# Designs tried in a protein design run: peptides against a protein of PDB entry 6CSU. Part 58

Target 1, 51 residues: chain A of PDB entry 6CSU
Amino acid sequence: GALEELRGQYIKAVKKIKCDMLRYIQESKERAAEMVKAEVLRERQETARKM

## One batch from the design tools (peptide; made by RFdiffusion4, then SolubleMPNN)

Design b2_p20_5_s2 (from b2_p20_5, 9 letters changed)
Fold by OpenDDE base, seed 5:
Structure b2_p20_5_s2 (fold): chain B 51 residues (1-51), chain C 51 residues (1-51), chain A 20 residues (1-20)
Amino acid sequence: as target 1 above (51 residues)
Amino acid sequence: as target 1 above (51 residues)
Amino acid sequence: ELEKAIEEYKEFMAEAEAAA
């Protein structure tokens, strides 16, 4: 009935939010890791210039 | 030193992720609420047609 | 399920901050 349909729509929306959130977390973690790697590389280059 | 700077960059990246995610969660919850409201309105209109 | 996903995210953030 209408109540079951409404519950179904809610659950579907929540599942979509969960999937989108997990994807965003993964992508943002990857971006953060790349930023850290770039910083480490810059630090190594700076050290090399000081030697 | 270099280690403290690296840690600082990492923490800054994590904080940005947190802020972006909280914003995304809030926006997605609002979208889900609007979807549910629209569905309830459609159900009411369908009921009215059947009366 | 949404509350569980939010909790999982909070745990992830805590672990990331601890690793820094």
Scores: peptide ipSAE 0.081, ipTM 0.531, DockQ to the pose 0.047
Fold by OpenDDE base, seed 1:
Structure b2_p20_5_s2 (fold): chain B 51 residues (1-51), chain C 51 residues (1-51), chain A 20 residues (1-20)
Amino acid sequence: as target 1 above (51 residues)
Amino acid sequence: as target 1 above (51 residues)
Amino acid sequence: ELEKAIEEYKEFMAEAEAAA
């Protein structure tokens, strides 16, 4: 019935949000790792230049 | 009626979860920024020591 | 934390459905 359908839509929406968050977290970790690697390299160069 | 009330509760719950997700993303970005700042400082010190 | 919150909302909605 209409009530069960509404409940189903709620569960589906919640699951989608959860999946979106997990994906965001994973992608964010990957981007952060690359950013840190790049920054470390740049910082070494900058520090060397200023010394 | 009961169905409209349930629909209202559904919408409220989904909106709350969405807000929680956005807050998590914001806090994650802040933590990542602080991590990068700390790493940059450590890297400057390490580079200086090796030169 | 989020997973717990999600489960709490599911339980809330199930209770609301039963009360309807």
Scores: peptide ipSAE 0.091, ipTM 0.529, DockQ to the pose 0.024
Fold by OpenDDE base, seed 4:
Structure b2_p20_5_s2 (fold): chain B 51 residues (1-51), chain C 51 residues (1-51), chain A 20 residues (1-20)
Amino acid sequence: as target 1 above (51 residues)
Amino acid sequence: as target 1 above (51 residues)
Amino acid sequence: ELEKAIEEYKEFMAEAEAAA
């Protein structure tokens, strides 16, 4: 019935929001890690030039 | 050496970012839970008025 | 905690449906 449908829609929306947030955080962490790795690699190259 | 020290600093920074994000997620979950609880309470009150 | 809040909502809606 209509009440059950409303319940389902609400729960579905909440679950979606949760999943979206978790994904955003995971992607943000991955991007941050990659930026740091790239920076470390750059610094190694720069150090090598100065030797 | 300087390279290892720099690497260590970047690794430390990444770990900090990870911790900050985890904290943010936890706080966000808590806020979301409170919002849902408040909504449930509101719906109960509305239902009571319609009875 | 969010999962618990969702479950509480589910239970409320089920009770309301049963009472209607």
Scores: peptide ipSAE 0.109, ipTM 0.491, DockQ to the pose 0.029; fails the geometry check
Fold by OpenDDE base, seed 2:
Structure b2_p20_5_s2 (fold): chain B 51 residues (1-51), chain C 51 residues (1-51), chain A 20 residues (1-20)
Amino acid sequence: as target 1 above (51 residues)
Amino acid sequence: as target 1 above (51 residues)
Amino acid sequence: ELEKAIEEYKEFMAEAEAAA
């Protein structure tokens, strides 16, 4: 019935949100890692310039 | 020193990711609520048409 | 702290699905 269909649609939406969030988290971790790598590289360059 | 600065940048990045995640969760909940609201409205219209 | 937030979100999603 209509109530069961609504329930199904809600669950489907929640599952999609969950998947989107997990993807966002993964991408955010990757971006953070790249940011750290860039900072380390800049720091090494700065150190080399001061030596 | 350079290591402390790197740690600071890492912590700042992680905090930003956390804030972005929480905002995304909130926005996702709002979108889900609107989706459910729209489905309920459609269901009511369908019921009315069948009466 | 981020890991904690991720776990809290997972718990929320599980609860939301169970409530439907």
Scores: peptide ipSAE 0.082, ipTM 0.546, DockQ to the pose 0.075

Design b2_p20_5_s3 (from b2_p20_5, 8 letters changed)
Fold by OpenDDE base, seed 5:
Structure b2_p20_5_s3 (fold): chain B 51 residues (1-51), chain C 51 residues (1-51), chain A 20 residues (1-20)
Amino acid sequence: as target 1 above (51 residues)
Amino acid sequence: as target 1 above (51 residues)
Amino acid sequence: ELEKAMQELREFLAEAEAAL
């Protein structure tokens, strides 16, 4: 019936959200890692300049 | 020192990811709700057409 | 189901912070 169909649509939407979240987490982790690498490189260059 | 600063940068990056994820969750919930509303409206229109 | 997904996210973030 209409109630069961609506419940099914909700569950499907939640599953899609979960997948999107996991993908976003992975992409965000990669972006964060690149930002940290850039910062570490900057600090190493600053140290090398002072030596 | 350099190690403490680097740790701080990692923690800051993780906190930013958390905030981005919470925002994404909220936006995704809103989009899901709109999709459900559209589907319910479609079903009501189909029912009305058959009556 | 949404609450479960949110809980999994919270656990992931906690583990990530603990690894730092």
Scores: peptide ipSAE 0.095, ipTM 0.525, DockQ to the pose 0.045
Fold by OpenDDE base, seed 2:
Structure b2_p20_5_s3 (fold): chain B 51 residues (1-51), chain C 51 residues (1-51), chain A 20 residues (1-20)
Amino acid sequence: as target 1 above (51 residues)
Amino acid sequence: as target 1 above (51 residues)
Amino acid sequence: ELEKAMQELREFLAEAEAAL
């Protein structure tokens, strides 16, 4: 009935949100790691040039 | 009735999850920014010391 | 990807609210 359908929709939505969050977290970690790597390299080069 | 109450609870829960996700994203961005800042500073100091 | 997911969520919520 209507209640079962609503419960089903709720569970489906929550599961999707969970998956989206996990994906976002993973992608964010990867981007952050790459950003830090790039900044460290740039800073090393920049500092070396100024000395 | 019971159906309307359930719908209300469902919407409330999903909205909360959305808010939690947005908060997590914001906190993650702030942590990433701080991490990059710290790494840049450390690299600057380390590079300077070696020259 | 995140923007798409958030858009889908917004649409879902709007539809759910309209059903009340």
Scores: peptide ipSAE 0.082, ipTM 0.404, DockQ to the pose 0.032; fails the geometry check
Fold by OpenDDE base, seed 4:
Structure b2_p20_5_s3 (fold): chain B 51 residues (1-51), chain C 51 residues (1-51), chain A 20 residues (1-20)
Amino acid sequence: as target 1 above (51 residues)
Amino acid sequence: as target 1 above (51 residues)
Amino acid sequence: ELEKAMQELREFLAEAEAAL
């Protein structure tokens, strides 16, 4: 019935949100790693230039 | 009734999750900035040591 | 804070599923 359908939709939506959060966390970690790598590279170049 | 209660719980949960995500994003940005700063400092020291 | 939020989310899902 309508109640069971609503319950199903509710659980499905919450699970989707959870997955979206987990994906965001993973992608955020990857972006952070890339940002650090890029900044380290820039710093090496800047430091070398100052020698 | 049961449907209204479930709907209310759903909306409340979704709003909470949204707030949690926004907070996580903000905190993640702050942590990333600190991590970059720390890594840059480390890199400067490492580069200087190799001179 | 994130760990806490994720734990709360897991608990919420478990409760919702148990209510079916």
Scores: peptide ipSAE 0.080, ipTM 0.407, DockQ to the pose 0.033
Fold by OpenDDE base, seed 1:
Structure b2_p20_5_s3 (fold): chain B 51 residues (1-51), chain C 51 residues (1-51), chain A 20 residues (1-20)
Amino acid sequence: as target 1 above (51 residues)
Amino acid sequence: as target 1 above (51 residues)
Amino acid sequence: ELEKAMQELREFLAEAEAAL
């Protein structure tokens, strides 16, 4: 019935949110890692420039 | 020194990711709730049409 | 402090996953 269909739709939405959250976290970690790598490179270049 | 600054930048990035994740989760829940409300409305309208 | 921050993030993720 309508109630069972609604429950099914809610469960599907929650599962989608969970998957989207996990993907977002993974992508955010990857972006952060790239930002850190870029900063390390700049810092090494700055240190080399000062020597 | 350079290592302490790098560690500080990484910690700052992790804290930002945590905040962004919480915001994303909240926004995703809100979007899901709106989608469910829209489906409930459509289902009620469909039921009314069939009666 | 970095290890603490990463542990807090892992705990937060676990709590979020449990809530879904």
Scores: peptide ipSAE 0.077, ipTM 0.520, DockQ to the pose 0.047; fails the geometry check

Design b2_p20_5_s4 (from b2_p20_5 with E11R A13L S17E K18E T20L)
Fold by OpenDDE base, seed 1:
Structure b2_p20_5_s4 (fold): chain B 51 residues (1-51), chain C 51 residues (1-51), chain A 20 residues (1-20)
Amino acid sequence: as target 1 above (51 residues)
Amino acid sequence: as target 1 above (51 residues)
Amino acid sequence: ELEEAMEEHRRFLAEVEEAL
């Protein structure tokens, strides 16, 4: 019935949001790691130029 | 009735998740910026020691 | 710092799961 259908839609929507959040967090960690790596390399160059 | 209650619970939960995600994203950006800043300062020191 | 951020992410996920 309508109640079971709505319940199913709710569960499906919540699961999708959870998956989207997990993916965002994983991608955010990867981007953060790459950003730090890039910044370290840039700073080595900048420091070397100032020396 | 039960259908309206379930609908209300779904809407409330989705709104909360959205707010939590937006806050998480903002705080994550701030933490990432501070982490990069700290890493830059550490790398300056490390590079200076190697020079 | 990265480890702390990862822990905060885990806590956030747990809070979301509890809210569902």
Scores: peptide ipSAE 0.079, ipTM 0.514, DockQ to the pose 0.058
Fold by OpenDDE base, seed 3:
Structure b2_p20_5_s4 (fold): chain B 51 residues (1-51), chain C 51 residues (1-51), chain A 20 residues (1-20)
Amino acid sequence: as target 1 above (51 residues)
Amino acid sequence: as target 1 above (51 residues)
Amino acid sequence: ELEEAMEEHRRFLAEVEEAL
């Protein structure tokens, strides 16, 4: 019935948000790693120019 | 009634997910800042030794 | 860039709120 349909929709919505959160966390970790890599490369170049 | 309770449970679950995400983001920013700082310092030392 | 990532985080949170 209507209540069961709504329950199903709520469960589906919560699961989607949870999955999006987990994916976002994973992608955020990957971006953070790339940012650190880029900072290291830039710092090498800056230090090399000053020496 | 049952519908109001279900709605309340859904809203509570979503709010919890949101709060967990906010906390994760804040802690992630702090860790990222410290990581970048540490990498910059280490890279300066490494580059200085190689030059 | 850290500020760009922070803005992306804020956008994601807004999308979660819209899903309510």
Scores: peptide ipSAE 0.090, ipTM 0.558, DockQ to the pose 0.058
Fold by OpenDDE base, seed 4:
Structure b2_p20_5_s4 (fold): chain B 51 residues (1-51), chain C 51 residues (1-51), chain A 20 residues (1-20)
Amino acid sequence: as target 1 above (51 residues)
Amino acid sequence: as target 1 above (51 residues)
Amino acid sequence: ELEEAMEEHRRFLAEVEEAL
């Protein structure tokens, strides 16, 4: 019935938002790691140029 | 009634997720900045040891 | 790169808000 359908839709929507959040967190960690790696490489070059 | 309660629970859950994400994003920015700073300092030391 | 990350966060928040 209408109540069961709405319940299903609400649960589905909440689960989707939760999954999107978890994916975003995972991707954010990966991007942060790559950013740190890039900064380390740039810093090595900068230090080398000062020598 | 049951429908109103379910709707209320959904709205509450969605708002909580949104707030948690906003907090996570803010804290993530702060942690990322600190991580980059720490890596730059470590890299300088590593480069100095190789000389 | 930090500015790019901040922009990505803003876009994500906008997407979440649109889904609400």
Scores: peptide ipSAE 0.083, ipTM 0.541, DockQ to the pose 0.059; fails the geometry check
Fold by OpenDDE base, seed 2:
Structure b2_p20_5_s4 (fold): chain B 51 residues (1-51), chain C 51 residues (1-51), chain A 20 residues (1-20)
Amino acid sequence: as target 1 above (51 residues)
Amino acid sequence: as target 1 above (51 residues)
Amino acid sequence: ELEEAMEEHRRFLAEVEEAL
């Protein structure tokens, strides 16, 4: 009935959001890691230039 | 330096998002539970009316 | 860039809140 359908829809929605959030977090971590790597490279280049 | 600041900002942002996501999930579960309770009540009322 | 990422996070959370 309507109750079972509502419960099913809720469970499905929660699972989808969980997956979307996990993917978003992972992509965010990857982007941040790349930004850090780029900054480290810039700092090394600047240090090398000043020596 | 800039690298440490960037790393610190990233960690802070990730922690905030994690907290926001957890809160969102909890509130979503609570809302769904209330919707289910309301639906059960409606179904019981309808069943009682038909008996 | 990090500020932009933080803003994207806020927008994403808002979209999720609207969807549920």
Scores: peptide ipSAE 0.089, ipTM 0.561, DockQ to the pose 0.085

Design b2_p20_6_s1 (from b2_p20_6, 8 letters changed)
Fold by OpenDDE base, seed 2:
Structure b2_p20_6_s1 (fold): chain B 51 residues (1-51), chain C 51 residues (1-51), chain A 20 residues (1-20)
Amino acid sequence: as target 1 above (51 residues)
Amino acid sequence: as target 1 above (51 residues)
Amino acid sequence: DLEKELEGAEEEARRKLEEA
């Protein structure tokens, strides 16, 4: 009935939001790590050139 | 009734998840910026000592 | 921890829906 359909829609929506958020968290961690790595490498080169 | 209560719980849960995700995104951006700043400063010092 | 908070909230919501 209408109650079962609403429950099904709720569970489906919450699962989708969870998956999207977990993926975002994982991707943000990876991007942060790559950004730090890139900045460290660039700063080594800049510091070396100025000395 | 039960249908209205279930709908209310769904809306409340989705709103909470949205707020938590937006807060996480904002905080993760701030943490990433501070981490990059800290790593750049440390790497300048390390490179200077090794040269 | 946002991941734990989300998983906990989802589990609680499912339990409440099963009891309805």
Scores: peptide ipSAE 0.130, ipTM 0.447, DockQ to the pose 0.098
Fold by OpenDDE base, seed 4:
Structure b2_p20_6_s1 (fold): chain B 51 residues (1-51), chain C 51 residues (1-51), chain A 20 residues (1-20)
Amino acid sequence: as target 1 above (51 residues)
Amino acid sequence: as target 1 above (51 residues)
Amino acid sequence: DLEKELEGAEEEARRKLEEA
């Protein structure tokens, strides 16, 4: 019935949001790592140039 | 009834998750910025030391 | 964008609940 269908939709939506959140967190960590790596590389060159 | 209560619970839960995610994203951006800043500062010193 | 995806999912869910 409508109650069971609504329950099913709720569970499905919450699970999806959870998965999307976890994926976002993982991808965000990876992007952050790459950003740091890139900035470190640039800073090495800039610092060397100033020597 | 049970249907209306379930609907209410669903809407409440989804809104909460949304708010939590937005907060997490904002805080994550701030932490990422601080991480980059810290790494750049360390790398400046390390590069200078190697010169 | 996750924020946009989440908002879209919420809107779809609300619509489904209104149709019930």
Scores: peptide ipSAE 0.131, ipTM 0.447, DockQ to the pose 0.102
Fold by OpenDDE base, seed 1:
Structure b2_p20_6_s1 (fold): chain B 51 residues (1-51), chain C 51 residues (1-51), chain A 20 residues (1-20)
Amino acid sequence: as target 1 above (51 residues)
Amino acid sequence: as target 1 above (51 residues)
Amino acid sequence: DLEKELEGAEEEARRKLEEA
């Protein structure tokens, strides 16, 4: 009935949001790691030039 | 009735998840910025010692 | 993108509930 359908839609929506959240967290961690790596490399070069 | 209550619970849950996600994104950006700042500072010191 | 996706999902869900 209508109640079961609404419950089904709710569960599906929550699962989707959870998956999107987990994906975002994973991608954010990867981007952060690459950003730090890039900054470290650039900073080595900049510091070396100033020494 | 039961259908209205379920609808209300669903809307409330989705709003909460949205708020949690937005907060997580904001906090993640702040943490990433601080992490990069810290790595840059450490790398300056390490590079300077090796020069 | 995620913010927009969440907003879209919420809006779609709200619309479906109003139509029921």
Scores: peptide ipSAE 0.127, ipTM 0.441, DockQ to the pose 0.103
Fold by OpenDDE base, seed 3:
Structure b2_p20_6_s1 (fold): chain B 51 residues (1-51), chain C 51 residues (1-51), chain A 20 residues (1-20)
Amino acid sequence: as target 1 above (51 residues)
Amino acid sequence: as target 1 above (51 residues)
Amino acid sequence: DLEKELEGAEEEARRKLEEA
């Protein structure tokens, strides 16, 4: 019935949100790591140029 | 009735999840920025020490 | 943009509940 359908939709929505969050967290960590790596490399070059 | 109560609970739960995600994203961005800043500063010092 | 996706999903879910 309507109650079971609503419950099903709720569970589905929550699962989707959870998956999206987990993916975001993982991708965010990867992007952060890449950003740090890139910045470190750039800073090495910049510091070397100034010295 | 039970349907209205379930609807209310669902909406409340989804709103909570949304708020939690948005907060997480914002805090993650701030932490990432701080991490990059710290790494840049450390790399400047490290590069300078090697030269 | 995960924020946008989340907002969209929330709004869609809300509409479906209101239609029930």
Scores: peptide ipSAE 0.137, ipTM 0.455, DockQ to the pose 0.093; fails the geometry check

Design b2_p20_6_s2 (from b2_p20_6, 9 letters changed)
Fold by OpenDDE base, seed 5:
Structure b2_p20_6_s2 (fold): chain B 51 residues (1-51), chain C 51 residues (1-51), chain A 20 residues (1-20)
Amino acid sequence: as target 1 above (51 residues)
Amino acid sequence: as target 1 above (51 residues)
Amino acid sequence: SLLEELEGAEKKAEEELKKE
């Protein structure tokens, strides 16, 4: 009935949100890794200029 | 020193990622709610046409 | 975690569907 269908739609929506979250986490980890890499490179350059 | 600054930058980046995730989840929930609302309305219209 | 909360909500909804 209508109640079961609504619950089914809710489950489908929750599954989609879960997938979107996992994808976002993965992409965010990649962006964070690149940010850290850039910071390390800047620090190495600054250290090299002082030597 | 350089190591403490890098650690600080990493912590700041992680906090930003967390905030971005929470915002994304909230927006995704709102989109899911609107999707469910649209489905419920379609079902009601179909039921009404059959009565 | 937020993921665990979503998984919990999904599980609860599925269990309610089984009772109907």
Scores: peptide ipSAE 0.120, ipTM 0.574, DockQ to the pose 0.028; fails the geometry check
Fold by OpenDDE base, seed 1:
Structure b2_p20_6_s2 (fold): chain B 51 residues (1-51), chain C 51 residues (1-51), chain A 20 residues (1-20)
Amino acid sequence: as target 1 above (51 residues)
Amino acid sequence: as target 1 above (51 residues)
Amino acid sequence: SLLEELEGAEKKAEEELKKE
């Protein structure tokens, strides 16, 4: 019935949002790690130039 | 009725989740910025020591 | 946490569905 369908849609939506959040967190961690790595390398060169 | 109540609960939950996601993203960006800032400062000192 | 809140909401919805 309509009530069961609505409950099913709610559960499906919550599951999708959970998966999207987990993916976002994982991708954000990977991007953050690459950003830090790149910044470290650039800072080494910049510091060396100023020394 | 039960269907309208469930619909209302679904909409309220989704709105809350959306707000929480946006807050998480904002806080994550702020933490990432502070992490990079701290790493830059540490790397300057480490590079200077090795020069 | 946000994940715990999502899991809680999912569980609640599943319980209500099971009661029918």
Scores: peptide ipSAE 0.090, ipTM 0.420, DockQ to the pose 0.124; fails the geometry check
Fold by OpenDDE base, seed 3:
Structure b2_p20_6_s2 (fold): chain B 51 residues (1-51), chain C 51 residues (1-51), chain A 20 residues (1-20)
Amino acid sequence: as target 1 above (51 residues)
Amino acid sequence: as target 1 above (51 residues)
Amino acid sequence: SLLEELEGAEKKAEEELKKE
């Protein structure tokens, strides 16, 4: 019935939230890694200029 | 240095994301619970009308 | 639990950041 369908929708929504959260963390990590790589490159270039 | 500061900023951002996600899940669960309660009430009323 | 999985993912991200 409608109650069981609503309960099913709730469970489905919670599972989707979990997946979205994990994806968001993964994407955030990837973006941060690229930022760190860029910063490392900048610092190496700066160090080289001071040598 | 700048690299360590960037790493620190990322970790801080991830911690904030964690807190925001936990709050989002909690709020989602509360909304879902209220929807289920409302549906239970509707079904009880419908059953009563058929009696 | 969902919380444990999120905390695990966060920890993994922090460890990856440290080794970069």
Scores: peptide ipSAE 0.100, ipTM 0.542, DockQ to the pose 0.029; fails the geometry check
Fold by OpenDDE base, seed 4:
Structure b2_p20_6_s2 (fold): chain B 51 residues (1-51), chain C 51 residues (1-51), chain A 20 residues (1-20)
Amino acid sequence: as target 1 above (51 residues)
Amino acid sequence: as target 1 above (51 residues)
Amino acid sequence: SLLEELEGAEKKAEEELKKE
């Protein structure tokens, strides 16, 4: 019935939110890591340039 | 330096994302619970009407 | 390191999400 359908929709929605959240966190971490690597490289290059 | 600032910015961003997502999940659960309660009430009312 | 802190944050987020 309608209650069972609503229950199913709720469970599905919560699972989707969880998956989206974990993906977003993972992608954010990956972007952060890449930015840090790029910054470290720039700093090393700047140091080398000043030597 | 720039690297330390970047580190701080990303840590802050990740913390914000975590908090926002946890809040969103909590609010979503609350909304879902209210919808279920409303549906149960409607079903009981419909049953009573048909008796 | 930043990566370790980010990994820690992710792990904590996953744990909280599992509890809810």
Scores: peptide ipSAE 0.099, ipTM 0.540, DockQ to the pose 0.029

